# Peptides against a protein of PDB entry 6EJA: the designs that were tried, part 46

Target 1, 276 residues: chain A of PDB entry 6EJA
Amino acid sequence: VEYMPANPVRIAFVLVVHGRASRQLQRMFKAIYHKDHFYYIHVDKRSNYLHRQVLQVSRQYSNVRVTPWRMATIWGGASLLSTYLQSMRDLLEMTDWPWDFFINLSAADYPIRTNDQLVAFLSRYRDMNFLKSHGRDNARFIRKQGLDRLFLECDAHMWRLGDRRIPEGIAVDGGSDWFLLNRRFVEYVTFSTDDLVTKMKQFYSYTLLPAESFFHTVLENSPHCDTMVDNNLRITNWNRKLGCKCQYKHIVDWCGCSPNDFKPQDFHRFQQTARP

## One batch from the design tools (peptide; made by RFdiffusion4, then SolubleMPNN)

Design b1_p12_5_s2 (from b1_p12_5, 4 letters changed)
Fold by OpenDDE base, seed 4:
Structure b1_p12_5_s2 (fold): chain B 276 residues (1-276), chain A 12 residues (1-12)
Amino acid sequence: as target 1 above (276 residues)
Amino acid sequence: SDYDVPITGGDL
């Protein structure tokens, strides 16, 4: 049992969902739902059935909303970052939702802590941002992520246009596209007009898998760099043997890996224990 | 504890 903080943080969960993952979404939602948090759900523009289902859920809970705008996202697409950035802006403009942390989730990622543990932890470290780095050679990461390549999202495809240079003076980092960001940093990313944020938004608008690197890079090069914690406080079902098959070549001019979705039995386990 | 986070991207 964790201590109860005097001023518990409230979390804005952003869910980006697509396809026919209604059952997975329902399971995750049930697992993470709490009346004190907020849930902002983006449904892919092409997933109309799922959208209708999510709308039904949103009508049942006052702390659940669906994005009025919808993007047609693809694997690795730059539009995913746009989705997050717009969601962040929306959430900051929702004056009736006093959230303290931004957390993104999918069916392939689950917080490692119970709600009480997570809230207690984040309440203690409310000034920190939790981004998990790749933990390997940075040059290798850049190459494998294609950060030195220029991509254009067009016609439901990520076109590789050519090579590019990393902006001068920028230390690129990245890893997991699942993160926990405090409101202060989200405000910075959303509203800052400094050279860093401006250039990085432009740079990553032509980037493959932008969410895996954008927030890391912006944070580490920003005045908020000292708030970074190399941990995203979640579990991901990685299986490279199964997930790294260049299965997205039809969508992007690149190869990539995908984590496995959590099974129903996994959620029960994760709710009971916080894994180190 | 820290979890290993493999990179998603891979060159063709």
Scores: peptide ipSAE 0.029, ipTM 0.689, DockQ to the pose 0.574
Fold by OpenDDE base, seed 1:
Structure b1_p12_5_s2 (fold): chain B 276 residues (1-276), chain A 12 residues (1-12)
Amino acid sequence: as target 1 above (276 residues)
Amino acid sequence: SDYDVPITGGDL
């Protein structure tokens, strides 16, 4: 039995989903659902069937909502960051949802701990932000991520327009695009008008795979830099032999890798926790 | 750090 904190954190889980895998989403939802948390789901603009299914689920649970706006996203697209940023704003404006942490989830990257363990851990470290860095040479990271290249998302394609310079005085970092952010930092990212946030939002609006670097970079260069923990408490099903075949060259002027989805049996980490 | 996170990007 895990320790139950006196003031347990409540989590806003943000899901960005697309395609036709409604059953997979349903299984994932059942695995991670808890009455004390909140679930905000964005369905790709092109996935109408999935959208209808998700709406049906949202009507059954008071702590599940679907974004009223929908974006057409592509792998590596800058629009993914826009989706997260808008979701953050929405969640901050939902006064009836007192969440403490923002966590994004997918079928390819799941928390490693049970709900009780996660809540206990985050309740102890509620003032921290959890972002996993690449842990390698930063210059190499910049090159491989194409951060020194200018991209434009248009017509369901990421167009490489040319080279660009990293803003002076900014320490760029990144790694996993799966993170755990506390409400305070989300508020800063959403509402701050300082030069850092303003410039980084502009910079990353023309960035490939922006979610893998934006929050790291903003956090490390912000007054909140001392709250960073180099861990996202995730297990990612990476298989480079299967996921790194430059399979996205038809939709982006770049190559990349994708993790594999978790199997239903991998959901045992959350199934062990009691839920309504 | 408990886990390694590989970078996903790569040039053409």
Scores: peptide ipSAE 0.027, ipTM 0.691, DockQ to the pose 0.500; fails the geometry check
Fold by OpenDDE base, seed 5:
Structure b1_p12_5_s2 (fold): chain B 276 residues (1-276), chain A 12 residues (1-12)
Amino acid sequence: as target 1 above (276 residues)
Amino acid sequence: SDYDVPITGGDL
């Protein structure tokens, strides 16, 4: 049931963009833009044209900012997690942006609700964190994700260095790298000095596809574990036949899958799709 | 499009 909350949550949308997808980004931005939310955009270090375009947008809207730092990211690289973590720190230090939720977006995964529905939902469940788990055998997940392998991001490549052990006492989980995290949990991840956060940050700095597992694992092993909801409220343009061709073997010493970008005609489905 | 959770990893 949709309702107008008395104290609606405000969302920090974090966009990590690269390449020449200016038109696609513009379409997505228009679709998700609202004056009450905040937009923090990281543009890949190598995407200068896109960066200039995004800067122009940020100058037109007071609630849109671009990261002053830029990373050169690769598919599956540990640097993606670094990008998110640094963005989280930046957003927490922006005292003039009172956001309640952190949401990451790409052109391959969209929220399934309208802004009003999303805000109403998150306002009702403002103390919860939304992470979608793989829902399969955990040992298989660890093996397939290469979590028991040590990786090093160097020279635009993810090098597999050898085997490693999962830290003792840690229950590893993961799934979608698209999530909705409340400010309290983001604060914990950013500023906590406990053994869990410290060890996991170190562990995942040498991890392939770290965003698919880091936040799940930290949350489930943290004092905030009771706030987890196994749902990310997303529609994914997922075609495994097309996306699972080991197409990144030239970048990573591992095989992987990827979802497809949404096409303009796919946007109409966002308003029509519902799920529990 | 679907609601299937992307599990990316796979060994060579």
Scores: peptide ipSAE 0.033, ipTM 0.710, DockQ to the pose 0.579; fails the geometry check
Fold by OpenDDE base, seed 3:
Order: sequence, then structure tokens, then C-alpha cells
Structure b1_p12_5_s2 (fold): chain B 276 residues (1-276), chain A 12 residues (1-12)
Amino acid sequence: as target 1 above (276 residues)
Amino acid sequence: SDYDVPITGGDL
């Protein structure tokens, strides 16, 4: 019997979807849907068919909404961070959705906990933020992520403009771009006018794969730094042999890796697996 | 056990 918290947390799930992955989205949605949570879905500006399908779903559920704005995102693009930040602002402005945690999802990374387990866990640690760090040499991370390079997203391409310096006094960190953030930290990121948030938003607007580092870096250098937990409670289907082939060189002036989408069988398997 | 968190491959 799982522990049932007296005041269970409610989760705002943000889904960023594109292409023709309607079936995958449907499977994921069915797996994660719960009446007590909230679902905010962004559909890529170029994915009109998918957008129509998602709109149909949103009309069937009161706790499902679609972003009225749509961005054209590319792999590794800075616009992905913009999408998350705008979604966060939107969610904070939705006074009728009392969510406690922000969680982003894609078909490439699944929660390994049941809803009850996840809710129980987050309810116990509602003051914490869950970000998985790379856990390796930070200098290597900076180099490989291209954080010391200036990128410009323009015309569906990430242009490498040149070198740049990491801001002084900032401890850069990063890892997984899948995170669980509590409302308090989301409020800080959204509304703070301090030097950290301001500078980091500017810095990461010219950053490749910004979501893999922005929230880590902001959190660890913020007054909320003591709330970090080095875990995102996810299983990612990483296969470097398949995902690290510099397959995005046509849209990004950088070679990178991407995770593989889970098959339905994988999804069911991992949900039943307890993380050590 | 956690899966490894990958990083980008590097320069073109």
C-alpha cells in the first residue's frame, strides 16, 4: 500500500510536441493523465495537423490546455528554452490551476514512478527541485555543450557566431533537460529581476541546448540553491551509437547527441522498475 | 542506477 499524502501535490505537465507523433503522444498522454494534474501542450508552429489533433484532446479534458502561441523549434535551439519560460509564465498566470510542480515530458524520457508514487514522493519533498547533473568534469561539459560558444537561432538554424566567456562568478552546471521544478522556483525564474536571472536569460538566449543547463545554473547560483536534488526521476533511452552521429549538422553548427524514443514496451517496463 | 547524461559531441 502506497502512502497517501494528506495534501497531495498537483503537477503541471508541459509537453512540447512536433511532427506526426500523434500516436506516441496519445500513448504518453494516456499513461500520464490524471484528473488532479494539469497538462499544457505546445505544438510546433509547423505541425498543423498535430495541433488540430491536440486541440481536439484539449476540448475533451478541462485540465488540458494548448498554448495559444506556437514557436518553430529546432533541435538544440535556444527557442526551446523560450518555450519553457513562456509556458511557465502562462502557468503562473492561470490562477484556476493550482499546480505545485512543473514537469516537462517528451517521448524520449519517461517517469519511472507510478502516479501515486510520484505524487507521494513530491508531496514529501515539495520544497525541492529535481535536476540531474552530468556528474563529470565541468570543464569538459562546458566544451562539449558549446557553452563557451555564441549561437544565434535564425531561419531554423543555430549559427555559431564565435567564442564567448562564461560569466564571472557563475558556477555553470547542467545535464538532463528533463526536470521537476517546484512552483516557488518557477516563480523566481519567471519574475525575479535580480542580476543572476537577468544575465542568465540573456546568456542562454544565445546558447545551444539551453534547457540542459539553464535551470541547473540558475538554481545553483540562486538563493534557492539548497533545494537542488541531483535526480530527475526519469529513465532516458540513451544509445550513443544511435544518437551521436552528428545528424543535426544541417540545422546546428555543432555535433550533438539525441536520445531515442521509447517504444511502448519500454515505457511499461520502466514504470514498473524501482530506481536504486 | 541512473543512465549516463550525455553531452554534445563537439565542433563540426
Scores: peptide ipSAE 0.029, ipTM 0.698, DockQ to the pose 0.674; fails the geometry check

Design b1_p12_5_s3 (from b1_p12_5, 4 letters changed)
Fold by OpenDDE base, seed 1:
Formats: sequence, structure tokens, C-alpha cells
Structure b1_p12_5_s3 (fold): chain B 276 residues (1-276), chain A 12 residues (1-12)
Amino acid sequence: as target 1 above (276 residues)
Amino acid sequence: DDYEVPITGGDL
């Protein structure tokens, strides 16, 4: 049994799902569901069957909602960032959902803590933002991510249009696209009109794999830079030998990798905690 | 050579 804080944080979990992973989603949802948290689910525009299933779930729980808008997302697409940004805006406009942290989840990257541990930890560090950096040569990161290349998402494809410059005066950073962001920073990203946020939103609208770098870069160059913690509190089932085969060349003008999905037995960390 | 974080970015 973990220590329960006097004012426990409440988490908005954002799930971006697609395909035929209904059973997997159900298992994940069951594992992470708690009455004190909030769940906002985006279903790919092309995944109609999954959408219907998710809608059914959302009708059964008052703290589960489905995005009324749906994007056709692709691997590495700029639209993924748009999905997160719009979800953030939606969540901020939901006055009946007093969430403190924004957390995105997938079947390939899960929190390393139980719910109680996570809540206790975040309650202690509620003013911090958790983003894991690549931790190596930044120049190499820029090259590998194609940040110095201009991409356009169109017709379910990421087209490489040419080269571009990294904005001057901006310290680019990135790493994992799985993060834990506090409400204050989400508010800043969503509503700030300063040059940093404005320029970065524009820059990353033409960026491959934008979620792996956007929030890192914005945070580190913002007045909130001192709130960064280089940890996303996650474990990824990563095997580059299996996942790095340029398997996405048919949808993006770039090569990339994919992690392995977690198996049902991996959900024990969430299932060990009390649920409503 | 991999980064500390298993990023998805590669190259052409």
C-alpha cells in the first residue's frame, strides 16, 4: 500500500488508437481505469468499427470521452501532434474534468509505476513536466529525425519536400513521444501567443515524428524550462533488430522504427492497484 | 548506435 497524498493529482489519459486492436484496447483500458482519472480517446478516422466499440465504452463511464473529431493518422505524420494539441485544448475546455496531468498512452509504452505510485509521485512533483530526452549527440538526433527536412502530410503520406533550417535561437531537443505534462504547461502550449509557441507550432506542422521533439523543444526554450525532468516513467518493449526495417517507406519518405506491443501479462502493474 | 531513448527516427 502506497502513501496517499492529501491532495492527489488527477490524470487525463489520452489514448490515440487505430486499427483492429479492440481487445488490446479493452485490456489496457481495464488495467489503467480508475474513477478519479479521466480518459479521452481519439480513434483514427479510418477505424470505424473500433470507434463504435470505444463509443460504447464511453457511454458506460462518466469519466471516459471520445473525441468528436477524428484524424486520419499515419506513422510519423504531423497530424499526430495536431491530435495531441487539439486534445489538450478540448481537455482544458472541459471544466467538469479537473485534471492535473496530461499523459498519453499506447500499447507499446506503459508507465513503470502502479496507479497509486504514479499518483503519489506526481502529487509530490505536480509542478514538474516529465519528458525523456535522447541523451546523446543532438546534431545526430536532428539528422536522424529529419528535423532539418521539410515534410508535408497529404493523402495519407508524409512527403519530403526539401531541406529547411532549424529556427535560430532555438535549442532543439527530443526523445520519447510519451510524456507526462502538468496542466500549467499544457495551458501554456495551448493558449500562449508568444513567438516560441507560435513559431514552433508552425515549424512542427511540417515535421516528421513531431511528438518526439515538439514538447521537449517548447518546454526547454520556454519560461517553464526549469520544470523539466528527464524521465517519462515508462518502459518500452524495444527491439531495434526487429522494429527497424524501414517498414514505413510506403507511407513516409523516411525510415523509422517501431517498438513491440506489450502483452496482457504486462498489465500487472496497473491491475495490482485498487479500482472503482 | 542507439540513443538512450529508443527513438523511432531513422533515415532514408
Scores: peptide ipSAE 0.054, ipTM 0.734, DockQ to the pose 0.389
Fold by OpenDDE base, seed 5:
Structure b1_p12_5_s3 (fold): chain B 276 residues (1-276), chain A 12 residues (1-12)
Amino acid sequence: as target 1 above (276 residues)
Amino acid sequence: DDYEVPITGGDL
C-alpha cells in the first residue's frame, strides 16, 4: 500500500565499498540519494583513491558522511559484521541524524521500490524488521554456511581452526545479508548487555559470512522476535552457476557464492519490478 | 581440498 505518511521515516543508508565499486557506487548513490535521508559510507582501508572521491562527495552534502575508521575487509570475513556494528553505533551516536531505519546496500543488490514507495511502506511498518531467510532445511544451512566451524580472520585470510558448537538454546537462522532494520532493534543490538547479544557478538566474531546470519539469529531469539518480516525488499542478480565456483578459496578456508553485479542496463528494470 | 559451499537463502 502506497500513501503519503504524516510522519515519514528517514533512512540511514550504509554503503560498504571498495575500489572495484567506484562506478557502481556513483550509480547507486545517485539512485538512492534524497535530502531527507542519511548516507554513511565505509571505504575499504586499501581503497585510498575511492576514499578521496567519497570524501569530496561528503563535503558537498550535509547528509553524507564517511567513516573516520576504515577496515580492510575480505570476502566472508568477520570484519564485515564489525563494520556494520560499528556503523550502527556511530549512527546512533549522531544525534543530529534522526534516522528510523538502517539499510545496507551494494551494487549487487537493489531496492525494488522507489523512494516514495519505500518510505511509505516503512512508515506503515516502522516497528518491523525485514530480514530474508533461506527458507530451507536449517541443518543444511548451518553446514553449508560453516556455522559449526570456527574461523579466524587474520592476515587477510579466514582461517578455519576447527569445529565448534552452536550455543545451546539458540535458534540459528539466516539468509540474505541485505536487511532493513528499525532503529529500535539497532539500539538493542548495539547497547544490550543481555546474554544473547553478548554471546552472539562473540560467536559471530569467529564466523564466516556473519552478516548472513547474525541479525537473523539475534532477532529471532530476542524480545524483538515478533517484529521479523521474512522479506528484504531487494532484487539480487543471482547466477549460481557462475557465482558458486569456490572462487574465494585463496582468501577463505571455505567455498562460497557471489551474486553478480548489476549492469547499468539492468537498473531500469528494478523500478518497475513487482514485489516478490 | 573440497569445502562446503555457503548458501545464500531468500535471494534467487
Scores: peptide ipSAE 0.031, ipTM 0.663, DockQ to the pose 0.094; fails the geometry check
Fold by OpenDDE base, seed 4:
Structure b1_p12_5_s3 (fold): chain B 276 residues (1-276), chain A 12 residues (1-12)
Amino acid sequence: as target 1 above (276 residues)
Amino acid sequence: DDYEVPITGGDL
């Protein structure tokens, strides 16, 4: 039995999916669906079959919507951040969806809590933002992420154009690209015209793997910095031996790792354990 | 080369 808050938070789940994740998406959706939450699904522009499937689902549930716009995203592409930012704006403009938290998910990442546990937890910490940091040397992180490199997403490729400097006065951080952000911070990111948000949006529009660093960096340098919690309340099936083979060189001028898909039988145990 | 939270990025 979990604590039931008097004013439970409602979650906007944002799913960014592509065709190869159909089975995983179905499992994810079934696992996370609840009538009190909201689900906003972006289907890759190239995944038409999946799009049709997701549209069918959205017609069955009033709290499930599909983005009317679709981007062609690539691994590590700056467009992923654009997708999140646009989805955030959309969600903020949906006055009929009173969500309190923004949570992004993929087929390879699962919440570590049941719905009741998650809601109880977030309801208790509704003023906090949950971003998991890399937890190591930041300079190394910058190098590994290529944050000191300028990238351009063009023609389904992330082109490395050259070197760049991190803006002065900015403390860069990052880690997991899976986060739980409260509405207040999402509003800030979406609508703020301050120098920080403006510069960071520009900076990260030329950044590889921007979602792994943008929100961390903006949060930590913002007036909301005291709301950061170094936890994303989820698990990812990471196996670097298998996932770190520079398999994306054909689409990006960089190397990277990818998580492994979860098996259906693995999910149930995740709700009872912390991230391995 | 381990991070507390695995990250995607890697050097060429």
Scores: peptide ipSAE 0.049, ipTM 0.711, DockQ to the pose 0.440
Fold by OpenDDE base, seed 3:
Structure b1_p12_5_s3 (fold): chain B 276 residues (1-276), chain A 12 residues (1-12)
Amino acid sequence: as target 1 above (276 residues)
Amino acid sequence: DDYEVPITGGDL
């Protein structure tokens, strides 16, 4: 028996997609679709085929929209954060979509809870933000993420320009780039003009893999710091032996890893998995 | 060695 909240939260799912993986996206979409939630899809500017496919989906469902703007994103690019931030602004301006939580998704990361469980859980903890931290040595994290390095995204490449210092007084954190953020915090990130948000937006515009650290860092240093939960309610298909081959050196002056896509059968399995 | 939550970053 699942608890049914009196005022269930509604979720804005943001999907950032690229390439020609229309079938994969369709599978993901079918797995996560619910009539009570909202889906906002950004298609890479270069992925015209996929864009056409996604537009077809959006025309079939009233709670599915496609970003009218499209960015050319690269692995590890700072523009990914820009994509999220702009999508957040768009979603806040959509007065006809009363969402309570922002959730980003990819084909390589899947919610481990059923929709009912997820909604029940988030409805109970609607004032919290869910970001999973790396949970280890922060100094090592900074080094491995290249947070002490200055990057410039230009000409479909992340150029390493040199070294930089972490801003004084800022406690840097990060980990998973999959997060569950409540509307209040999204509003803060989007509209706040305080020094923290302003400084971090500037800092992370020159950051590699910014989504893995930006929201963690902003949240933990913000007046909303007490709302952080070290859990993103996700399961990711990680295989470092497969995914950590420095395969992105051609587009980034850095080495990195990538998660593996889930197979269709994995979705059914993970939907039934309860997180301790 | 890996973090509890895998991260994508790595130095050259």
Scores: peptide ipSAE 0.035, ipTM 0.711, DockQ to the pose 0.440

Design b1_p12_5_s4 (from b1_p12_5 with F5V Y8T E11D)
Fold by OpenDDE base, seed 2:
Structure b1_p12_5_s4 (fold): chain B 276 residues (1-276), chain A 12 residues (1-12)
Amino acid sequence: as target 1 above (276 residues)
Amino acid sequence: SDYEVPITGGDL
């Protein structure tokens, strides 16, 4: 049993879901749900069936809400970042939801700790931001991620338009698109009008897989840079044999890998996986 | 424990 702090952090979980994976979403929701946290769910504009299912869930729980706006998102699309940014703004405007941390989740990534452990840990480090970097050569990362390429999301496709330069004076970083961000940093990203945030929002609106790099880059170049922890406290179901087949070439003018969604048989791994 | 996060991007 983990010790619970006197002032435990409350988490806003943001889920971006699509397709018809209602059962998977339900399993995930049951696994992460707690009465003291908040859940904000975006359903892809094209996923009407799933939207109806999620709405039903939201009506049953006071701490579950669904975005009134819906975007059409694709793998690697720049619109995913827009989704996160808008959800952050919404969450900051919800005065009745006093959350301390923003955590995004998908069916491919789960927190590696129990709720009690996670809350205890984050309560101890409530002023920190948790972003996992790629841990490799940064130049290679830029090339492989296509950060020096200009992309346009249009007609459910990421079009590669040409080359571009990394903004001057910016140290680019990235890695996992699953992160734990404190409210203070989310406020900065949402409301700051400084050159960094302004330029990065523009830059990443034409970026492939923007969530894998935007928050890392903004944080590391911001006045909040000292709050970075190179760990996202996640377990990811990576299987390169299944996930690295350039399977998205029909959607994106680029190749990439994708983690696998957790299956029911995978949940036992949470108890066996080494914790950071 | 520390773990490496694979990059997802790759050029055509």
Scores: peptide ipSAE 0.042, ipTM 0.710, DockQ to the pose 0.578
Fold by OpenDDE base, seed 3:
Structure b1_p12_5_s4 (fold): chain B 276 residues (1-276), chain A 12 residues (1-12)
Amino acid sequence: as target 1 above (276 residues)
Amino acid sequence: SDYEVPITGGDL
């Protein structure tokens, strides 16, 4: 018998979408939609057709909203973090949406739990934050992520400007850019004026693939560090042979890897399986 | 089981 929590958590799902993948988005949306959760969708500024389609969906569901602002995002761009941070602020200001967890989603990484299982789990661990770390040598991670390099996002390109130092006293960590964050930590990230949050926001505004490291680093160096769980409750369709071909060198002054998008059949399959 | 985490491939 599945555990039914007395006070089930409500989730704010943030979707950052672009291109013309309307059908894929629709399939994913149907798979993750629940009346008790909230969905906040950002559509890339350049994806006008998709934006119109998403707006139509949002009009059909009271718990679906579209960001009134739109950013032009690029692969690996610092603007992706800005998108998440602004979305977090927006969601905190939506007093009519009492969400407990923030979850970002894309077609590249899907939750492996059913809604009931996910809600039950998060309801039990509502004070925890779920971020998956790289689990490897940290120095290597820093080098491969280019965290010791300064990047500037400009004109739809990530320009490498030079070298930089990791801030002293900061334990850098990272891994998956898919995370589950509780409201309390989101509030901290959004509203804290402490040196950590301030410096990290500045640091990561010049960072490649910032979402893969920002929240990990902030959490682990924050007063909330004891709330970290090294698990994002996801399955990643990751194949380095396919995703590590420097395919983004025209956009970023760096060779990057990317996971593969899941097919609908993969998504359904993984939702029914426990993570081994 | 563990799975690979997306990261950058390296420098140009």
Scores: peptide ipSAE 0.040, ipTM 0.704, DockQ to the pose 0.604; fails the geometry check
Fold by OpenDDE base, seed 5:
Structure b1_p12_5_s4 (fold): chain B 276 residues (1-276), chain A 12 residues (1-12)
Amino acid sequence: as target 1 above (276 residues)
Amino acid sequence: SDYEVPITGGDL
């Protein structure tokens, strides 16, 4: 018997997409769409055809909107965090969308639960934030992520400018850039003027793959630190043998890894996996 | 978990 919460949470799904993800987006959207949730879609500035397609969808569904602003994003770019932060602000300003959780999705990362299961779970733990940590040596993580290096996003490239120090008193953490954040924490990140949020926004404006670490670090050093759960409830098509070939060296002055997009043949795994 | 969390590979 499935648990039905008395006050079910409503989810704001944020999708950041570009041209090569057209088919994946359609599959993802069909898989996750529900009338009780909200969908906010950012289409890369360069993907005009996809943008037109997504606009057509948004006109058909009242709970689907497209960002009126569009950024040209690159892999590992600081602009991805800017996209999320601006989306969060937009969503908080949408008073007609009473969402309780912020969830980002891509074709490489699916929720491991059905909608009913996810809603039931989040309704039970509505005060928690779900971020998956790397689970390794933190010093190694900092080094591998290049957090002690200063990057500048310019001309569709992440330029490494030099070394930098992590701010004193900050416990850095990170891992997956796929997360489930409750509205209260999103409000804090968006509107807080404390030193932590202010300094971290500045720090991560010059950070490679900032979404893999920003929210973890802010949360763990914030008054909301006790709300962290080390799990993002995702199944990721992760194959490091395929995804760790320094394939982005032409875009970033760093070597990185990326998960693979899901294919229709991979979808059967969603029904077989209980936990990642 | 059978899956690892995404992470950068390091310096060039």
Scores: peptide ipSAE 0.027, ipTM 0.662, DockQ to the pose 0.615; fails the geometry check
Fold by OpenDDE base, seed 1:
Structure b1_p12_5_s4 (fold): chain B 276 residues (1-276), chain A 12 residues (1-12)
Amino acid sequence: as target 1 above (276 residues)
Amino acid sequence: SDYEVPITGGDL
């Protein structure tokens, strides 16, 4: 049994799901569900059957909600960032959900802590933000991510329109698109009207894989820069030989990689300790 | 082709 702090943090888990893997989602949900946390689920606009199934789940639990809006997201699309940003706004407007941290999850990237461990850890570091950086040459990162290229998401395709310049005076960073953000930083990203947030939202609306860089860049250039921790507390099943074959060329005017989904056996890496 | 492969930031 892990030590429980006197004022434990409560987590808003945001799930962006699509396709037909309803059983996999159900297994994942059961593995991460806890009565003290909150779950906000976005289902791709095209995944109607999955949406109906998720709605059924949400009706069974008071701390599970489904986005009333739905986007048609694609791999690498700018709409993924829009999905997160809108979800953040929604969650901040839910006054009956007093969450302290925003955490996104997928079947390909899981926390490596038990619920008790995660809560204890985040309760101790509730003022910090956890984003994993690429840890390599930044110029190379910019090139490989296509940050110096202008993209437009339209008709379920990410069109490369041309070259663009990185904004001057901005320290660009990025890495994992799986992060743990505290409520204060989410509030800043959502409601700030400063030049940084405004310009970055505009810039990243035409960016490939925006979630891998937006929050890093905004955080590091913001008044909250000292709250960054270079760790997302995740384990990802990467096999680049299998996942990096330019398999998305038909969707985006770029190449990319995808991690392998975790198997049901891997759910032990994030276990709930208490569930009704 | 001038396609690049994103890092995808998950390997680290």
Scores: peptide ipSAE 0.026, ipTM 0.622, DockQ to the pose 0.091

